# Designs tried in a protein design run: peptides against a protein of PDB entry 7UQJ. Part 233

Target 1, 160 residues: chain A of PDB entry 7UQJ
Amino acid sequence: PELYQNFNITPPRGVLFHGPPGTGKTLMARALAASCSSDERKITFFMRKGADILSKWVGEAERQLRLLFEEAKKHQPSIIFFDEIDGLAPVRSSKQEQIHASIVSTLLALMDGMDNRGQVIVIGATNRPDAVDPALRRPGRFDREFYFPLPDVKARFKIL

## One batch from the design tools (peptide; made by RFdiffusion4, then SolubleMPNN)

Design b2_p23_3_s1 (from b2_p23_3, 12 letters changed)
Fold by OpenDDE base, seed 4:
Structure b2_p23_3_s1 (fold): chain B 160 residues (1-160), chain C 160 residues (1-160), chain D 160 residues (1-160), chain A 23 residues (1-23)
Amino acid sequence: as target 1 above (160 residues)
Amino acid sequence: as target 1 above (160 residues)
Amino acid sequence: as target 1 above (160 residues)
Amino acid sequence: KEEEEKQRKIEEEMAEKRAKALE
């Protein structure tokens, strides 16, 4: 937040990292967390995975998301990183659609409920930006998107 | 190339990348693929995810693994990267245990069936090395393990 | 190992990782160190920062570089990672030019003094490859260069 | 298809920028 204030940039509430798998999305999120943490100002880094939100927290996923955002707010400045946020997409079962819709609705509400002055940044990473609910990609949510291209094949050949 | 020649290290058929999430395991696998490919010798990089092997390929997972290894052999030199290889671990349901056991058994057989002269490297990535079937961690399979530590917080601040 | 044997690639004495900040250069270096260390053959990873070489080791920088290379050789196989190697560039003071020239000259000599059979890899990382002394980028030194592209420029501005 | 093409165009534009930066 203050880093963004210092840049005269309105802090994104959410940032979507998208690009092919292994392009460094997770790495960048961790690097940003490290970069923004000084000795004086430690950033608390929270990480969750989209598939874990669905599978591990069956029936409590909404509560776990709320607790995550509360902890992030309590320990601000904070980064919440959702790896594979497209994994919040339902499997094509109608029952999973409802579960997904509830979890996504909760995430939307939590992102909307973040005060713009809050020192909480949310980063979502995906290999499939089109599989991320368009509602998550709206202003005030994941309104900034970062494409992580594959390193050019030629740039790769010079590596070894 | 010669670094490994100079090391007199028997080439791993399989390499296990393990360490906390977002330590760059996937990125390293891609970088290794890139680095080992020269203009003269392109490495073909195959990527699969452990959870996708179980979920997308229900009843065909063994066949898809066989096809993957055949394609990798056909397009050698090749890297097969299994992201989240611990996701091949069964959910504790007896039915999923059998499916897992069959898929893991197929993967074991495919790794064992690789000729030591084959230009196919298999990389598995996990956050939970202990959740990877010990049989996959045996000599001739994922017999080399690479720990991806979290960059020490101090090492992180010195990086930025 | 065999993948590299099969590629008939001469091992780089030095590898330059270059690209915009936060592209994963440092993480890649650490991950390479991890990936090359097996249970049987641990790679010793040494890390220094270009600015630290100039600032912390005023008058002893050359000695510290020599000691670093000696330790790396003693604990081979080893990786020496110089983060921000462009930070060895002098600030525009004539006095810093001489200090830089001496340190760079020492680094050149140390890289030239590495036996091709030595199990020491040197990785330099920079955001400014053009600020790296061209002499360091010559054959037998940082003769392999790896571009770490930004995730699309829009991808960084939307994060910050 | 349009998003794949958009992604491909972004990759091409990035490849061109890289080519220009190497020159």
Scores: peptide ipSAE 0.000, ipTM 0.217, DockQ to the pose 0.162
Fold by OpenDDE base, seed 3:
Structure b2_p23_3_s1 (fold): chain B 160 residues (1-160), chain C 160 residues (1-160), chain D 160 residues (1-160), chain A 23 residues (1-23)
Amino acid sequence: as target 1 above (160 residues)
Amino acid sequence: as target 1 above (160 residues)
Amino acid sequence: as target 1 above (160 residues)
Amino acid sequence: KEEEEKQRKIEEEMAEKRAKALE
């Protein structure tokens, strides 16, 4: 708390963790959540997969996102972690994916609707930062990005 | 910084990272240090291993701890990261290890001597939280603990 | 094995993870083990610390290494992860450390004795690649290296 | 060795229970 108070750093509304699969994005998000927790002040950690929201909640994904953000606000301080966020918010390239477009629009609105004073952080993780809608990567949304480098694609191919 | 500002959480003088080996404790500590840095305000990250302090500085470990805390205060905002802190401050169970007892006593005094307004955070990492002297895990010292689970095979599969 | 077969990449007998402390070397090794595991095909992950082998198994370290490699072969596909491998196989610089020399020699022989068809990967992690015996870094041993950079100060700023 | 493995499993289960109680 006070370390961050002393640093006068504005909380990112959203942080994008990007890097190849298995680079520790989800692990880092969980570790951040729990490092910010104290016995006196637990951070509530919400985790969702982008693909799970699309596949499990056909026609209700927008509502589930709203409920998630409301619950996170209710249980603040909180972290919302979207794993595989490119599965939730792909680049708006295809005219046929109306369902994806509405989910992206909802997520944009939810991130825009967060007050800077809110104790809710959103972390998105992706293996494909270029597959994430550029609108999500703007100031006030996922405006901070962290690259989790592979061990060079060669080193990962060398281990797998 | 602002995450902790917004949480109105008093900076833990100390945070204990605990969990199985290779769960990202050290990585998280470094990530926290660097994320709290800005172009305007760099956090100085000091890293020591508990076992290295004992083995390299026989009879000088207390002095080296004092110097470390003084240097951290001089270069604040700063993080002191003790990796394998159970190697530095084991449970006071053996009557024979006077050297360990003096080091633990020094570390306790240094943590107690930190002002709540100081821009110095101490992070201890261990695989064995129960092997850390309970006196270090009290309020005003390592009063915040973070468990680094092995990412569940499922969570690791989710990170990959 | 099959992943390496499919890529026409000769499986590295050994991969050296190197980089500053807390860059995620151990975490990556575990993440790789988990990603290569399926419900149908679990990878067995063996983890040892170089310093622990020296300190715990005085006079039996060579035997314990042999047993570890035999067990890994028995439970293939498997990953052997040596954390802090510079503690196990330091540069052959001191005439006084005959114990270290025998352990290094044993590890060299074990790595040389692995068939390219074996589903055993050895990962060594170190903060000091230059402190690892150059003989271990040759083709057929730790012939593939992966640098874990400190996340760029900028990338870390993006997480906080 | 078996007692250390049992103790480790108990600690892992307690840690999992604590993690689940935080969800």
Scores: peptide ipSAE 0.000, ipTM 0.289, DockQ to the pose 0.053
Fold by OpenDDE base, seed 5:
Structure b2_p23_3_s1 (fold): chain B 160 residues (1-160), chain C 160 residues (1-160), chain D 160 residues (1-160), chain A 23 residues (1-23)
Amino acid sequence: as target 1 above (160 residues)
Amino acid sequence: as target 1 above (160 residues)
Amino acid sequence: as target 1 above (160 residues)
Amino acid sequence: KEEEEKQRKIEEEMAEKRAKALE
């Protein structure tokens, strides 16, 4: 939100950072969170790892997501950063466990329920954008995507 | 090595990047790999995730580590980046599975077997340095550590 | 710009990276430049050191800044990275040499003169954000900042 | 609580690092 308020643009509700591992998705998210915090406007940064939510909060992952979004709203302006979001919201399959389906549904509802005026940005990072449920990549959710290429060895070379 | 050859310093065999999730450990490793690559000297960057080596290469993880180090040597100057290395080499316990113990032993041997003149740097990233086997943190292995603090929320604030 | 065009956000004209020496400001800038370069969209990265512009281009620093911005515009999408920007744009004082005042004025004008649609990002890195002229830290210039905390001083020292 | 405590520890560690960097 703040990133976008300072730009007089409607904050996307969600931003997907995707690209090969170690391309700096998480660092960029933190850097963006950092850059969006002024002395006058402090951004609260929430970070979760997708697989950690699934594994640590078995049976409570949906509740933890709700609490996370509530806390982010309470401490707005806020950024929620989901690292490895493909671990939280894998593509729906006929073989998808009910737990994963419920978490995806909860995250969809939370993304949809964000007030467009809310100062909460959700950043999802993944190495596998195609492994993220397409429903999360719809407008009003993770509707903006950022590709983090491998710093092309060639692109890096032009910099040295 | 190359990062350090350019500084006339003896390359550490291994560097441990540690700090909270999303502090940019992986990005820094890639950025270092990039910054060390000149037009005259291209660094080959190998990235592996600790948990992925264990899960994808059940029964062959030791062989895959050997192949990785051989390939890195063949394509030197090289960086081997182990993301989430605590997943590969958890602290030895009396309850440690024999598989994990074998992988740790293999990694120790590979780290020790690196020629000091070799242009192979090993970077391990972890959110939990205390979860990494202390044997890996000895001189000649991951003997250098980098803490990646959270970008201070306050330091983030001065930034907007 | 590209970082932000890919975000469908108006690129900040400038981003200030600040934090203690060796915190990876320069590395992050290079990594970001590299990460923003795709095969389809190569970012041109321009790096200058603030003190080097003053010392190498005595009497021509203003011209070199103009040329740098023109070249960046010509090769857009581009990143201009000013390392040690506090050496280029120290805080204005009554005792500030006329040369420094002229360079600061030129940089201010160049930052203000950037087309908001231009794919030129300016990153300034400093160890001393309070030593950077406050006029550069205004909206439309270096209006976003990034704090680079020390990776644990001990952790850095083992690497150096 | 664990996140607040992690955040506090990180703030403390960064405050110490800032202090050392100012030296």
Scores: peptide ipSAE 0.000, ipTM 0.345, DockQ to the pose 0.109

Design b2_p23_3_s1 (from b2_p23_3, 12 letters changed)
Fold by OpenDDE base, seed 1:
Structure b2_p23_3_s1 (fold): chain B 160 residues (1-160), chain C 160 residues (1-160), chain D 160 residues (1-160), chain A 23 residues (1-23)
Amino acid sequence: as target 1 above (160 residues)
Amino acid sequence: as target 1 above (160 residues)
Amino acid sequence: as target 1 above (160 residues)
Amino acid sequence: KEEEEKQRKIEEEMAEKRAKALE
């Protein structure tokens, strides 16, 4: 039977892509952005790295996150892709834990503040889902997770 | 560096999802369809199996493909998902090779006839990318390929 | 939070994954196999296609099924995954019905012969649960069913 | 095992959720 489904899709607030390195998380996020774009309806794709949020946005990470979400909202429909979102994970210093807590708190607030009617999808990719703050994985945030399995070598060979 | 990319992404005319059995190709295709839909913009998702094109549409496969593409065009934005597109691969009989050649030729023509401006994405999923006619994998057809790696047991343990 | 569930779950003798094509049944089965493996406890994953049981094992399908279950038992803990188990469904010929009945009878006997103490899980995946012999869906066999529904837009948000 | 099972549950829940989206 022909499966014709009109998908009444509420845009996911957040999607967690997790998988080993090289499983195509970042590739898939880009492929989603590409697939959702048309000539008439371009999806704006924002990409940030979790490590860059901590390292490049030193002292302004929260502001930069707010600006990112504002830009994504302004350029709807849009995808915010956080690559290596586990890079927000606290490095073993108390100072980094505090910074992490502040940044994660800001991200939580931004994701919670997204009206379900917004055309902003947030995708987080990680190689270490357990290093992602559990608060980010709660309903209304990254409440959907996709496992990106490694191509098992033997079964890579069945597709190869 | 912050990657803000306005992807002038021409929606891929065709995307080939390839991977071992059970790598989530079909799941991802469906997950793409839902991600691209919103309450305001529903994406219509069409699904066909490659084997069904040969077996269920005996003597009318070409007509059914044309109708499918017409419906997809009528219900834009839409995704046509061909699951098990390797099921179009010629079975070892000369008669099946002729039927394959006719059906593949029709699919080629339909994909070539898609104006880049259409909001129709074609996704093919296969466990055997090498069994997919190379003509389908050319630019303007399934010119984008996504490998769906097996959940490596060991690397599932990094996500687990 | 770490979900440590020591499931004293008697491994289900059989689990039927059913749902439309491309709902990730095969992916999930592989995803279960890898999830249940650890560095200390590797799960051996066996995969067979229902159609291959009928077509590739012509005249020896019953023997090959027995060998498969013996191998799975030898390599405990293990998962036997029958992909496209609806491919065991009788093709429209009386001879195929007889072959189907014999193969299904063998599979029934093998599943019934599994002691509940075994570390062998059998997963069957189908797009057509109604085409699976009802005898396979009885207690002690595929007595647990998981529906793999299409990522509806809303439920794509659960996977996405 | 915990993470495996959590991920299995996540994957099962994902599959169930991917599944429900195909209904």
Scores: peptide ipSAE 0.000, ipTM 0.272, DockQ to the pose 0.055; fails the geometry check

Design b2_p23_3_s2 (from b2_p23_3, 13 letters changed)
Fold by OpenDDE base, seed 2:
Structure b2_p23_3_s2 (fold): chain B 160 residues (1-160), chain C 160 residues (1-160), chain D 160 residues (1-160), chain A 23 residues (1-23)
Amino acid sequence: as target 1 above (160 residues)
Amino acid sequence: as target 1 above (160 residues)
Amino acid sequence: as target 1 above (160 residues)
Amino acid sequence: EEEERERRRIEEEQAEKRGKALE
């Protein structure tokens, strides 16, 4: 609510930051976390990398996601930033279906299980939005997407 | 010196960060402040908003600028970050000339009065570089400009 | 030269950006690339991830590095940004010595072989500066280090 | 895929236009 109300955003349960590497996705997520922090109300910023979650045994990866969301709820207002979320939830390729399906399904359930009144923002960052399972991009999940372009060449020039 | 020596930069008295809102200007300024901080030598980061300085009586705004620069000198190495500096130093529009002229002239004098050996960096951030008085963009003042491009329009639109 | 002259920096052949994830290392590198570009002179920004180079066969990884540096020289002024450089040049742990040693040695040779007049900047980004081979951190290589702290909670508060 | 590519292209063009408008 307040985190979103301050931005006049209807709380996207999740926001997908997508764009080329180094476009500031992680930076924006941190800036948002910082901007939503007041002296009275610190935003807890949780960061996870998609590949780091996937590298665990399936059941442990699910457990880590559940624990992360529980911790985020305990420390609300909070932001969960999934860097390289395409690594966590690749498009269901037929050959790796089971391992990825469980983790994705758990993430879906965790995002769906967030009360809209929760002060938990989930930000997924990817360089490959097309590599993110479309199920994560549906309403109530990562239903808002932010394309981070390469800072245009012209924008590049005025810095030096 | 060291702030600049660590970067081996001849100290620009001022650096203009310009670019659309949410391009990371403020974050970059803080990242710079933070990166220039060592455990042995903390960078003092002063932040002021242009409009907040302007909202004061002219003589008090000048005094606040002088005090800010004095405090920055006392706490060097330091960074003075002027957010929305276009609010402090708008291009001299004919109707508001006198009030703005005094504040701008004071800022010019303060930047010109910095010894090149001072460990004070002045960073101005603006979304409207063309709205900044060209006098501030001259050598020895905000003589370096950093364009922060919009992360693409779509990146903006889906966040908000 | 010019790239560095514009910063009045004695060209470090390499700059190490280090600090926690999402501190803006990649963004800074892009901002630098960006800022060094003029309408007359575009900076070519090469980005590679350390792990992506390491994942190739040893001889191919070396070849890719050589090709990268050649391409960077051909397209000068240029910036080579190694994201997660600790993945490319981990501290020589005794058990993985040979594979890493060749790639690291190739990178060392490429950095040492850069003429100081070259308009090629090498930026390495790491979250683990201590995991970077100390040989890369020597003068004439990544001899300048930029710590990107997490915007400290206090630093977060002063932005907003 | 094509709509998303076209969306990205339009986004890139709009960013480029906005980048150009800020120059």
Scores: peptide ipSAE 0.000, ipTM 0.206, DockQ to the pose 0.134; fails the geometry check
Fold by OpenDDE base, seed 1:
Structure b2_p23_3_s2 (fold): chain B 160 residues (1-160), chain C 160 residues (1-160), chain D 160 residues (1-160), chain A 23 residues (1-23)
Amino acid sequence: as target 1 above (160 residues)
Amino acid sequence: as target 1 above (160 residues)
Amino acid sequence: as target 1 above (160 residues)
Amino acid sequence: EEEERERRRIEEEQAEKRGKALE
């Protein structure tokens, strides 16, 4: 939230971290959460895994998503991090389970319902941005995308 | 390999990266592979996901593990990275599927069969080290364990 | 800069990322640059290595630093990332090469000359914060320091 | 070595709790 206020940028409702496996997407999301936290102003960092929402919350996934967004709003400034979001919101196909379609529709509505002044950032991480439902990648949702390149060998020689 | 030669340390057969989700385990493994690579000596980096070995290689998982270790030996110096290794090698229980038991037994044998002079490092990453079969955590296997702490809030708070 | 304006914090002229090798300092810097970039507002990310400034720019290091800061100002909002900054700015000693002293003096002047309203952030990464010239760690320079904890030292020692 | 493993587990649980407290 505040990060975007500094840039006079309307905080995006959603940020998509994409890149090959192990490029540090989740680490970065946790890093941003921690880095935006002060001793006075802690950012609350919610983490959910896409597969867990589908598998563990059968029949309650929509409700749990709503509760998550409400909790994030209650504890603002906050970050909601969806790890493996391609598992949560697969591309819409004629063969897609109705359950997945309902969950995606709920997530769309929740992202659309976020007040742009709200101090809630949604970060989705995926290895497959093209496997994410294109509806989530539209303006007002995950409208900002960040490619995490494989750390170049030359870059790492600088870390060690 | 050379990294351990620099430390005069007998290269471990296996290294367990553990810590909360998004602590950079996979990134670190990739980082080490790249940092140990020189222009003259490239490290080959093999990546497998524990869940994929169980789900995609039904009935051939043992063979695919053998092939992976053979390929890693052929392309030494090499790193085999098992992401989510707790999914590959769950703790042995009376309720454990025979398939999982066979895969674990194969992985044990492959790690035991690695020549200590071989320039092959096996890295397992997990969020749940205690969910990994204790047999894998014995000397000569994943006998070295690495906690990836959550990047401290205070550390990152300084960044943003 | 603007990142700090969101926090009502006077933008530090410099940020020191410190922590043991491979803690993700460089990754964090790159990902901060990426995360602060929007489709509308890209952050320009400049990377230099401390050793390269000393070794590759013999006799022109001061000029190249000036050009780097000018380019960063021209392409603001921007991040200048000095990897291995302890190699660029070693602690002042009676045995210090005059060349190193001149480069450090130039970097000090460039950081002091940065307008606090300028959208240029300087990030230094080091494994050895105490090897950085204390003059760089003063207010208005690298006055914010971020510890990247090892994934437990004993952890990494087992990776390496 | 065992005491250091236990200290690590405790630090890990504390770090995981801190991480969950961040979550």
Scores: peptide ipSAE 0.000, ipTM 0.326, DockQ to the pose 0.067; fails the geometry check
Fold by OpenDDE base, seed 4:
Structure b2_p23_3_s2 (fold): chain B 160 residues (1-160), chain C 160 residues (1-160), chain D 160 residues (1-160), chain A 23 residues (1-23)
Amino acid sequence: as target 1 above (160 residues)
Amino acid sequence: as target 1 above (160 residues)
Amino acid sequence: as target 1 above (160 residues)
Amino acid sequence: EEEERERRRIEEEQAEKRGKALE
């Protein structure tokens, strides 16, 4: 957060956390949300899981995404965290590909529609950055990426 | 494993990590695997996701669980980590309930079949401990449970 | 980074990451560096280990710190990450205490000399926040602290 | 399983190389 102020960097609309499972992506997103929330300025943290967007909201996923972004805007400053965002990508069934394409298209439109002046940050987490639609990784969307490496075996040994 | 040897504590057969999403359950499992691994004694870490056991191995999930436990025993000391173990629980379709019942029954049998003298620890992680079959939470299975609280709002504020 | 811009928070000159080994402090610092770096605006990430500052640069550690801060300023926006910053604290030999005192004094002066308008952020990571010189933890230095808890002691005790 | 471990290792190594290319 402060890093970008010091840098006079236009805050990216979205950040992609990627790396092997259990490297702390979700923990990081929560820690960032916490570190941006003060007693005077609470950040509203919204969390969704990619697979839940597909499975829980069959046929309404697009509407639920819209509602999520509207709610995030109403409760700004806010963070929208998508855990396992690659889970929006269906398995290879043609019917699931169409559903995915609609949901991803909606997410793209919502991220593009965010005013750069808005106090809404989107964080996506994935174990498979290459399974995230390249369109989500374009400038103005998830245009910043964080790699969460596994602690090196030597670093693990020093944790011992 | 080594922690329990050092403490002369009979290692639990299974540990359930539960708590809200992003509380570091998966990170802890990896950290424990690392902290039990020394230069002289490497711990083999096996990871499976509950939903992947159901979806990737349709009709062979039981066999894959058996192979996983055999491989863990061959490579002991070892940790088997089941992320999102509640994902073995099907949604309400009767056909999915039957598939789940078979997989869970296999997991129960495998955990019961672990010799207490074996250097294999099973860790299950879930956001919904109440969605984990109570049979998995009995003594000799996931009989130890760890709650991963959200960092207290006050602790979050001190991070701010 | 972006979160602090949206929050109109004066960015701290330094952030202290503290918590038990393996809680993801180093991972977090790298993740923050990556999310602040875009294709159009690369953040230069400098990493030093506290023990390496003492051991590799015997008698030149102060000069190397100065050069590091100068280089970070030249290549701004930049992050300086000190991993195991408590490793600047010597073991109990009086000679090592004097060496530490000089190095810490140099780091204090360098952090005090950073213009608040500069695009340089310093992150320190430690497993022992109480072993970090209190002078480093004063306003305008490492004045923000992030605790990386181990999953709750009660959770750990139930693993145990 | 060794091939999946090796694939993950290669994917981690490629991701580490990508991470280092972002450094």
Scores: peptide ipSAE 0.000, ipTM 0.226, DockQ to the pose 0.047

Design b2_p23_3_s2 (from b2_p23_3, 13 letters changed)
Fold by OpenDDE base, seed 5:
Structure b2_p23_3_s2 (fold): chain B 160 residues (1-160), chain C 160 residues (1-160), chain D 160 residues (1-160), chain A 23 residues (1-23)
Amino acid sequence: as target 1 above (160 residues)
Amino acid sequence: as target 1 above (160 residues)
Amino acid sequence: as target 1 above (160 residues)
Amino acid sequence: EEEERERRRIEEEQAEKRGKALE
C-alpha cells in the first residue's frame, strides 16, 4: 500500500521498456526497483525472462505467470520485470500466435486484473516492441512505454 | 538539504517529461519520487495537473502555485510533479497567451526563485512540449527534458 | 553488496546517457543515485566531468581515474557519474586519439575490471555519443545507453 | 492531434532509426 499510496499514485499497470540490445532496459528496470526500495519499503523485485518462462515450464507457463503475479501481490510493493518479454508474448498476427495464445491470454488477464493487485508494477523489456502482442500495449497493461535507443547508428558504424 | 546535498548535487530546477500519451511520463515521475524517497529522507511528492490548477482555482491559480511551491519548500526534499503542464503554461505565441499570461509569469518566477527553495525538484509532464511556453524550457526552469517516445508506430499499426 | 545483491542483480558495468545539451542526463544520473540511496544503503555518488579530469590533472588523469574507481569500490555501493564523458574518451579515429590514448585505455581497463569492483555503477553522460570511443560502448563497459532527446526541434525553434 | 501524433511517430521512428528514444 505504501509507495504509490503515499504519493496518491495509482500504480501503473505496466511499462514497456524497448530498444535495441544493450540499451539499458534491464538496468533501468533494476535501477528503478533499487531506487523504489527503501529500508522501510523494500520493493520486492521479481525478474523473469520471457524465454525462460516458456522454456523452463513446458505446459506450466500460464501457472508460473499466475504464481508470479500472486507472489508479487503477496510481497507488495513489488516490481515484476519481464526481460525479453517478446519471447513471452509474441504478436498475435505472428505464426507464433497459436503456440503462445494461452500465455498471451493469461498475461493479458493478469495485467487487466492488476487494479486489484495493489502496488505491483510490471516492467516488460524487449528488443523488439513490434514482436510484443499489441493487446499488451493497450491502456491498463503495458500502456506506458520507454524506448531505449542505440547510440547514433553512424557512431555504431565507427565502432565496427 | 539531504538528497542532492549528500551527492554534492545542485537540485535541478525543473525537468520536462514529454512524449505522446501513454509513454510513461507520469509513471517515471512517480517512480523517481518513490526512488528518491528513503526512510530517513521521505521526499514529499506534490502532484498537480495543469488543467486542474486552472479549473479548480478560477482566479487563484497563481496563489495556488505559490502555495504549492511554499509547501514543497516546507516539506523538502520534495518533488512537484505537474502532469499535463501544457495545460498550465501554454505557448506564449498561442491565443491562450493573454488568458494564462499571469499564471505563466507566476510559474516562471517560481522556477527562477527555486535557488532559494532548497531540495525541490519540479517535474513537468506534457504530451505537447511544443505547447509549453518556451520560457519555461530555458536554463534555471525546465532546463532538462526527457522525451518519452511511442513504441514504433509500425508496431502500433500491428496493434490496430 | 546491497542494492543489486538484494535484487539478485549484477550491477551493470556502465550506462551511457547521451543526448543534446539540457536533456537531463546529469539530472537522471543524480536522480538514479538519489533513488538508489536508502537509509541503510547510502550510495556514494562520485561526480566527475570528463574535461575536468583532463584539465585539472595534467599527466595524472589515468591515476585520478584509478583513484576514482578505487574510491568508488571502497565506498560501494557507489555510482561514478562522468559528465561530459566525450571530453574524457574521444573517438579513437579522431585526431585526439594520440592525446587521450592512455586515458581511454585506462578507462577501458577500469570498466573491464569492474566485475571485481562490486556494486559500482558507472554512468557516462555525453552530448555527443558519436564522440565517445566505440570501445567504451561495447559489452562490459558502457554497454547500456540512454538517449535524452531534445524536445521537438520545431518546439525548440519556437523557444528561440 | 493526429498530425502531432504522426509527427511524433515520424520523430520516434527517426529517433528509433537514430537509436535516440529514452533508453
Scores: peptide ipSAE 0.000, ipTM 0.194, DockQ to the pose 0.127; fails the geometry check

